# Designs tried in a protein design run: peptides against a protein of PDB entry 4N78. Part 226

Target 1, 186 residues: chain A of PDB entry 4N78
Amino acid sequence: HFQVICRLLGYQGIAVVMEELLKVVKSLLQGTILQYVKTLMEVMPKICRLPRHEYGSPGILEFFHHQLKDIVEYAELKTVCFQNLREVGNAILFCLLIEQSLSLEEVCDLLHAAPFQNILPRVHVKEGERLDAKMKRLESKYAPLHLVPLIERLGTPQQIAIAREGDLLTKERLCCGLSMFEVILT
Target 2, 155 residues: chain B of PDB entry 4N78
Amino acid sequence: MAELQMLLEEEIPGGRRALFDSYTNLERVADYCENNYIQSADKQRALEETKAYTTQSLASVAYLINTLANNVLQMLDIQASQLRRMESSINHISQTVDIHKEKVARREIGILTTNKNTSRTHKIIAPANLERPVRYIRKPIDYTILDDIGHGVKW

## One batch from the design tools (peptide; made by RFdiffusion4, then SolubleMPNN)

Design b2_p23_6_s2 (from b2_p23_6, 10 letters changed)
Fold by OpenDDE base, seed 3:
Structure b2_p23_6_s2 (fold): chain B 186 residues (1-186), chain C 155 residues (1-155), chain A 23 residues (1-23)
Amino acid sequence: as target 1 above (186 residues)
Amino acid sequence: as target 2 above (155 residues)
Amino acid sequence: SMEQQQQQVEEALNILRKLMHLR
């Protein structure tokens, strides 16, 4: 699903969606969540000592439940604050998955373009074959597919310019060195 | 352009007129041949003359048709060439626009990106709202980075 | 024969007539 979304939206669409999500997240964090957190901090017991381990897990749980009774009984926490946190979480996950999907698509594009850009795959040399000979064979095989040189030879100046720009755009992908998710986390 | 204009305005219309005129002439020739054959004492000679006129008429019409056809074909070729040039121009514009749109899109998404190699130092780099120019990291595409991604994708 | 000659003339005339219909 995310791959389809990436294909459909493209870079611009993804950017728009992510920007809007970031705005929403920011709004939630700086607004409602922050207010609830502040309120919760105010009602938080100032002194919460760890109960003795002798009380066992149930006793410890009951102790903390008692200490946090006011927080647990805060109905708005469950209905509003947790919902907002869920929304933030979903937004973050969405961005992560979009980035991952986009990276995969970009890799595929790069792989598909490689033969046309004089990018040779790593050749597995079978035992007994000279790497150099195999590489030369591959170079010769793919030489006619090199788009930019071909257009430079046969095309108009305008076509050459477009081909070069297209080649550059094809090579330059986010997956090669850029991360969106890191920005989202900041 | 001058050639196309000449074809459209002079040669093709002229050829059509010539064919039209040939019709009138052929009628006269036919009438003449018919009358000549009927009135001639030497029917054999009259027949040979009719054959000669028929052959000449056929040749003339064939020539006119061929000339006109060639002119029409030439006209169509020129027009086709013009259309191809127009198509090429449109394609060029379209490609230029697409490239531009792609660049814009990449800039927009680029604002939402950071370099992967930045040490995960938890420095919450406050997204300095600074228009970080999408540093086209023209780093040579180290495709070795793709090696790590490709291993997991069972296609 | 006169009949053959007439037939040939008629054929020639028919060709001419067909040419006239190329309009």
Scores: peptide ipSAE 0.099, ipTM 0.607, DockQ to the pose 0.009; fails the geometry check
Fold by OpenDDE base, seed 4:
Structure b2_p23_6_s2 (fold): chain B 186 residues (1-186), chain C 155 residues (1-155), chain A 23 residues (1-23)
Amino acid sequence: as target 1 above (186 residues)
Amino acid sequence: as target 2 above (155 residues)
Amino acid sequence: SMEQQQQQVEEALNILRKLMHLR
């Protein structure tokens, strides 16, 4: 599903969606969630010390339940605040999955373009074959497919410029060194 | 451009008119030949004259048709060439626009990205040994690094 | 023969007529 979304939206669409999601997340965090956090801080016990270990796990749990009674009884926390947190979480997950899907698409594009860009695949050398010889054979095999050099030889200056730009755009992908998800986490 | 205009406005219409006029002339020639044959005491001479006129007429018409046809073909070739040039121009513009749109899109998404902390500072331990400039064998881009990214995406 | 000549003339005339119909 995310792959289809990525294909459909492209870079432009993904950017728009991501921006809007970030706005939503920001709004949720700075608005409702922040307000709830402030409220929670007000109802938090001023002094909450770790109970003595002698109370055992049940006793410690009861202690914290008692200390947090006002928080637990805060009905809006469970309904509204947690829902907003879920929304934030979903947005984050969505962004992650979109980025992953986009990365896959970009990789596929790179792989498809590779023969045309003088990018040779990793060659598994069978026993007895020299890597250099095999690489040379591959280079020779794909040499006619190198688009930019071909256009440079046969094309107009304008075509050459476009070909170079296209080549650059093809090579420069987000997956090569950029992360959207890290931005979302900040 | 001037050649095409000349073909369209002068040569082809002129050729068509010439062919039309030829038709009219052929009728007159035919009538003449018929009458001449009927009225002539020397039927053999009249026949030879008719044959001569027929041959001349055929040659003339053939010439006119050939000339007209060649002009039309030339016109079409010029037009085809113009269309090809237009197509090339349109394609160039289209490609330029697409590239621009792509660049814009990439900038927009780019602002939402940060450099992957290659904190793996693999200290490029400059191999102390300046090994001899091993011919820059372009190491194939290892895409295997991406293999781990693909496994998590449920298609 | 005169008939043959007449036929040839008629054929020539027919050719001319056919040329006229190439319009």
Scores: peptide ipSAE 0.096, ipTM 0.625, DockQ to the pose 0.009; fails the geometry check
Fold by OpenDDE base, seed 5:
Structure b2_p23_6_s2 (fold): chain B 186 residues (1-186), chain C 155 residues (1-155), chain A 23 residues (1-23)
Amino acid sequence: as target 1 above (186 residues)
Amino acid sequence: as target 2 above (155 residues)
Amino acid sequence: SMEQQQQQVEEALNILRKLMHLR
C-alpha cells in the first residue's frame, strides 16, 4: 500500500502530505499535548520519594497508585491525550513507512537507470576469472547504452541539455543521502 | 515554406486547371475526329489520325495526372515533415516542463529532508543551521543491498 | 473490314469520352 501511495503521490504529493502531517503534529504537540502535560505537572505530587523496598511490590504499587491517583483518575488523559499521542505516533510511523517505500522506489529507479548511466554492478567473479577482464567485457557490453554520451554525440544542444538534466535528476535521489524521517524526529 | 506555398498556390491549382483545359481540348479533338471520319473519303487515314490523336491525348492526360499526383504527394510529404518538426518541438517543450516540475517537486520535498547521519551515535542531533541547502550527497549507491531482493540475476 | 474500322473508331472515341469524364 505504501509503495502504491508513493508511486501515486510522487515527490510533490509526498512533500505536501509530509508538510501537512508536520503541521498537524506540531499543532498537537504545542496545543493539546502541551496543555495536558502542564495539567499533569500541576497535579503531580511535589515530593514523590521512592518507597522503601521493604514494602514489597504490592506496597510500592499501592504507594504509587495513591500518589498518582489524580493522574490515573484523569479521564481525559486516557481519551484525549492518549489519542493525540497515538496520532503523533501514527504520523511518525506513516512518515517512516513512506520514506522507506520511497527509498525502495528510488533504488529501483536507480537500478533500472544504472546500465544507461555507466553504473555497472559489482561483478561476482567466479573462481578462475579475472575481475578486470570481466569488468571490461561488461563495460563494453553496456557502453552503447550510455544515454548521455549517445545523445551528446547524436543530439542537438537542446537535447543534450535535457539529457544531462534528466541524468542528474535520475542520479540525485533522496535515498542517496537525505532523510525526511530524521527531520520529523528533530 | 516557399516550396509548399508554390505547390499549394501555383502548381496544384495549375495542374487542376490544366486537367480542366485538357477536358475541353479532348472534346474538341473527339468532335474533330468524329467529323473527320464521317467526311473523309479515306476512312483508313481518318482512323489512323484518330488513333494518333487518341494516343496523344492519353499521353497528355497521363502526364498531367502524373504531374499533379506527384505535386500532391510532394505537398503531403512537406506537410508531414512540418508536422514532425512541430511534434519534436512540442516534445521538447513537454520535456522541459516535466523537468521543471520535477525540480520544483524535489525542492519542495528537499525542504523536508536532512542529511542522513552516518554517525553511530543515537543522539538526535538537531541539525544545527537550517540554512544549509540540502545538498544531495552523492554517495556511491551500493546496489548490492538489493541483490537479495527478487530473482536477482546473478551476474 | 469497314465494320472493324468503325468499331475501332468507336473504341477510340469511347476512350476519349472516358477521359473526358474522369473529373
Scores: peptide ipSAE 0.096, ipTM 0.626, DockQ to the pose 0.008; fails the geometry check
Fold by OpenDDE base, seed 1:
Structure b2_p23_6_s2 (fold): chain B 186 residues (1-186), chain C 155 residues (1-155), chain A 23 residues (1-23)
Amino acid sequence: as target 1 above (186 residues)
Amino acid sequence: as target 2 above (155 residues)
Amino acid sequence: SMEQQQQQVEEALNILRKLMHLR
């Protein structure tokens, strides 16, 4: 599903969606969630000492449940605050999944373009073959597929310009070193 | 452009007129030959003359048709070439626009990106000071304080 | 119109051809 979304939206569509999601998340965090957090901080017990280890995990859990019981039972927290937190969580997950899907699409594009851009895969050398000789053979085999040099030789100046720009756009992808998700976490 | 214009405005119309005129002339020639054959005492001579005129007329008409046909074909070839050039130009513009749109899109999404930092896994340091379990005094949390905050955000 | 003209010329030529074959 996310792959289809990425294909349909493209870079521009994805950017728009992510920007809007960030705005929504920011609004939720700075608005409703912040207010609830402030209120909760005021109501939080000033002294919450760690129970003795002797009570074991169940006893400690019961202790904290008891201390936080009033907070947990607050109806507005369950209905409004937790819903907002779920929305934030969903937005974050959505952004992550979109980025992952986009990265996959970009990698596929790079792989498809590679033969036309003089990008050769590392060839597994069988025992006894010189890597250099094999690479040279591959280079010679794929040399006719180099699109930009071909167009530079046969094309008009306008076609050459377009080919160069297209080549650059094909080579420069986000997956090469950029992350959107890290910005979101920030 | 000049060649196409000449073909459309001069050569093809001229060729059509010439062909029409040739038809009219052929009719006159035919009438002449027929009358000459009927009136002539020497039928053999009249026939040979008719054959000569017919051959000449046929050759002339064939030439006119061929010339006209070639001009029409040439016209069509020029027009086809012009259409191809127009198509190429449109494609070029389209590609330029697409590249521009892509650049804009990439700038927009680029603003939302940062360099991938290898986040060093921060070791969760367990807090060392196990403070002695203080007797849990359950202070009832008064939630009425929260009631005043919920009413204010009328979205 | 060109096809019509061509047909007319062919008819005329046929007439002339018929005349050519008069023995």
Scores: peptide ipSAE 0.040, ipTM 0.621, DockQ to the pose 0.008

Design b2_p23_6_s4 (from b2_p23_6, 12 letters changed)
Fold by OpenDDE base, seed 1:
Structure b2_p23_6_s4 (fold): chain B 186 residues (1-186), chain C 155 residues (1-155), chain A 23 residues (1-23)
Amino acid sequence: as target 1 above (186 residues)
Amino acid sequence: as target 2 above (155 residues)
Amino acid sequence: SAEAQQEQVEQALAILSRLMHLR
């Protein structure tokens, strides 16, 4: 599903969606969540000492339940705050999944473009074949697919410029060294 | 462009008019030949003249049709070439726009990215100072210290 | 022919244009 979304949105669409999600996350974190955190900090018991071990596990649990009763019973925490946190979580997960899908699509694009860009895969030499001979054979086989040299030979200066720019855009992909998700986590 | 204009405005219309005139002329020639044959005492000579006129007229019409057809074909070829050039221009513009849009998109998404931190293999700097394992001398926890706090009800 | 060459170039450009976009 995310692959389809990536294909549908393209780079521009993905950028827009990611930007909007980041804005939403920022708004939630700096707004409602921050206010709830501040409120919770105010109601937090100032002194929470470890109860005596003599009370046993049930007694200790009851003690902490009592100390945190005001927090647990804070109805607005369960409704608004947790919902906002879920929204933030969902947004983050969405961003992660989109990035992963985008990376996969880019890798596929690079693989598809490789024959047209004079990028030959690492040749596994079968036993008895000379690596050089196989490489030459592959080069000869794919030589007609080299688009930029073809255009440079036969095209107008304008076409050559377009071809070079297109070739550059094809080669330069985010997956080669950039991460969006790391930005989201910071 | 001048050639196309000449074909469209002068040559093809002129050829069509010529063909129409030729049709009218053929009718006149036919009438003449018929009358000449009827009036002539020498029917064989009249027939030969008719044959000559017919051949000439047919050749003329064939020539006019061929010329017109060639002009139309030439016109179509020029128009096809013009359309191809227009298509090329449109494609060029489209590609330029697409590249521009893609560059903008790449920049926009690029702002949302950071360099993948190559996992620097944190050289686990083994803390050089082997802090001597403080021999946890398991001092037996003397639980007798707790004996004084428990008011154990002496059963 | 020059026309055939131009057609090849246009096809090549079309392929490049496709390759630069996400599938």
Scores: peptide ipSAE 0.460, ipTM 0.780, DockQ to the pose 0.764; fails the geometry check
Fold by OpenDDE base, seed 5:
Structure b2_p23_6_s4 (fold): chain B 186 residues (1-186), chain C 155 residues (1-155), chain A 23 residues (1-23)
Amino acid sequence: as target 1 above (186 residues)
Amino acid sequence: as target 2 above (155 residues)
Amino acid sequence: SAEAQQEQVEQALAILSRLMHLR
């Protein structure tokens, strides 16, 4: 599904969606969540020491539950704050999945473009075959598909410029060294 | 082009008129031949004359039709050539616009990206705001990531 | 022919245009 979304949106659409999500996340974090955190900090017990181990895990849990009872039972925390946190989480997850899908699509695009850009695949040499001969055969096979050289040979200067620029855009992909998700985490 | 205009405004209409006139002339020739045959004492001569006129008339019509047809074909060829040139121009503009849009898109999405951390260092160090490379550095792509494609993995 | 060559170039450009976009 995310692959389809990536294809549908394209780079422009993905950028727009990501920007909006970042805005939403920022708004949630700096707004409602921050307010709740501040409020919670104010109502937090000043002194909360670890109870004695003799109480056992259940007793310790009960102790902390008691200390935080007012916080845990705070209705707005459960409804509003947690909901906002879910929204943030969903946004982050969405961004992650979109980025992953985008990376996959870009890799696929690079693979598809390779024959047209004089990028030859790794050649498996069978027993008895010469690597050089096989490479030459591959080069000869794909030579007619090299678009930029073809255009440079037969095209107008304007077409050549367009071709080179297009070729560059084809080769330069985000997956080669950029991550959006790291920005989201910052 | 001037040639196309000449074809559309002069040659083709002129050819059509000529063909029409030829029709009228053929009618006159037919009448003449008929009368000549009736009035002639030498029917054989009259017949031969009719044959000659018929042949001449048919040749004339054939010539006119051929000329007109060639002019129409030429007109169509010129128009086709013009359309091809227009198409080429449109394609050029379209491609230029597409490249521009793509560049804008790449810039926009690029703003939302940072360099991937390549360091295996144990410390989760905040990614250094390394200067966004103007160009994406092409690193060797591990195509093995595609190995799972087609095996029912939902993405 | 020159026209055939131009057509080939245009096709090549079309392919490049497609390749620069996401599938």
Scores: peptide ipSAE 0.458, ipTM 0.774, DockQ to the pose 0.758
Fold by OpenDDE base, seed 2:
Structure b2_p23_6_s4 (fold): chain B 186 residues (1-186), chain C 155 residues (1-155), chain A 23 residues (1-23)
Amino acid sequence: as target 1 above (186 residues)
Amino acid sequence: as target 2 above (155 residues)
Amino acid sequence: SAEAQQEQVEQALAILSRLMHLR
């Protein structure tokens, strides 16, 4: 599904969606969630000592439940705050999944473009075959597919300029060194 | 453009008119030949004259058709060339616009990206203070001290 | 022919244009 979304939206659409999601997340974090966190900090018991180990795990749990009873019973926390946190979580997850899908698409695009851009795959040389001979054979096989040299040879100056720009855009992909998710986390 | 206009407005219509006139003339010639054959006492001469007129008329029609056909073909070639030029221009503009749009899109999404810090494996400098594990020398608890307290049943 | 060459260039440009976009 995310792959289809990436294809449908393209770079521009993805950018717009991510920007809007970031705005929503920022708004939730700086607004409602911050207010709830402040409120929770105010109602938190000032002194919460570690209960004696003698109470065992159930006793310790009950102790903390008792200390946090007012917080746990706070209805707005369960409804509004948790919902907002879920929304933030969903937004983050969505961004992550989009980025992953986009990266996969870009890798595929690079792989498909490679034969046209004089990018030869690393040839595994079987024992006994000369690497140079295989490389030459591959170069010869894909030589007619090299688009930029063809256009440079036969095209007008304007066509050459377009070809070079297009080639650059094809080679420069986000997956080569850029991460969107890191920006989302900051 | 001037050549195309001449073909469309003058040469092709003129050729069509000429062909039509030739058709009308052929009918007149046919009628003349028929009447001449009937009225002439020398039928052989009349027949030869008919053959001559027929050959001339057919040659004229063939010439007119050929000229018209060539003009139409030339017109089509010029139009095809014009269409190709227009297509090339449209393609150029389209490609320029697409590249521009893509650049804008790339910039927009690029703002949302940061360079993947290939964090060089910062050698987690293990804090040098290896807290020396205090070798708890487990002094063997000499349990023999408890031997005196236990009412060992004297087997 | 010059025309055939131009057609090849146009096809090449079309391929490049396609390669720029996400599949």
Scores: peptide ipSAE 0.456, ipTM 0.776, DockQ to the pose 0.722; fails the geometry check
Fold by OpenDDE base, seed 3:
Structure b2_p23_6_s4 (fold): chain B 186 residues (1-186), chain C 155 residues (1-155), chain A 23 residues (1-23)
Amino acid sequence: as target 1 above (186 residues)
Amino acid sequence: as target 2 above (155 residues)
Amino acid sequence: SAEAQQEQVEQALAILSRLMHLR
């Protein structure tokens, strides 16, 4: 589903959606969540020590539950604050999944573009074949698909410029070294 | 442009008129040949004359049709060439705009990105003091009450 | 022919244009 979303939105659409999500997250964090956090800090127990590890996870949980009983039972926390936190979480997860899907799509795009950009795959040499000969055959096979050289040879200066820019945009992808998710987490 | 205009306004209409006139003329020639054959004492000569007129008339019509056809083809070729040039220009503009839009899109999404970093190990600090055991009455806590809160992520 | 060459160029540009976008 996220792959389809990426394809439908494109780079522009993804950017817009992520920007809006960031705004929403910021609004939630700086508004309602912050207010609840401040309130919770005021009512937090003054002394809450870590229980012994011998109690195990259930015992430790019970200990903290007892210490925070009044806070946990706070009705507005359950209804409003947790909902907002879930919204933030959903937004973050959405961004993560979109980025992952986008990266996959970009990798596929790079792979599909490779034959047209004089990028040859790694070839396995069978017994009795020379690597050089095989590579030469592959080069010859894909030579007609090299678009930029073709355009440079036959096209107008304007077309050549467009081709080069298009080629660059094809090669430059976010998956090569950029992460959106890390920005969202900051 | 001048050639196309000449074809559209003069040559092709002129050719069509000439062809129409030739039709009328052919009818007259046919009538003449028929009457000439009937009235002539020398039927063989009249027949030969009819053959000559027929050949000439057919040749002239063939010429007119061929000329008109060639002119129409030439007109279409010129128009096709003009359309191709226009298409090329439009395509060029379209491609330029598309590249620009893509660059803008890439910039916009790029602003939302940073370099990929390797995950740092988290330092865990152990507590210094052990707390004395406190006996708690263990009651099961059901947190399922929170399951209806929020929205799920659909994969 | 020159026209055929231009057509090839336009096709090539069209392919490049497609390749630069997310599929």
Scores: peptide ipSAE 0.455, ipTM 0.778, DockQ to the pose 0.728

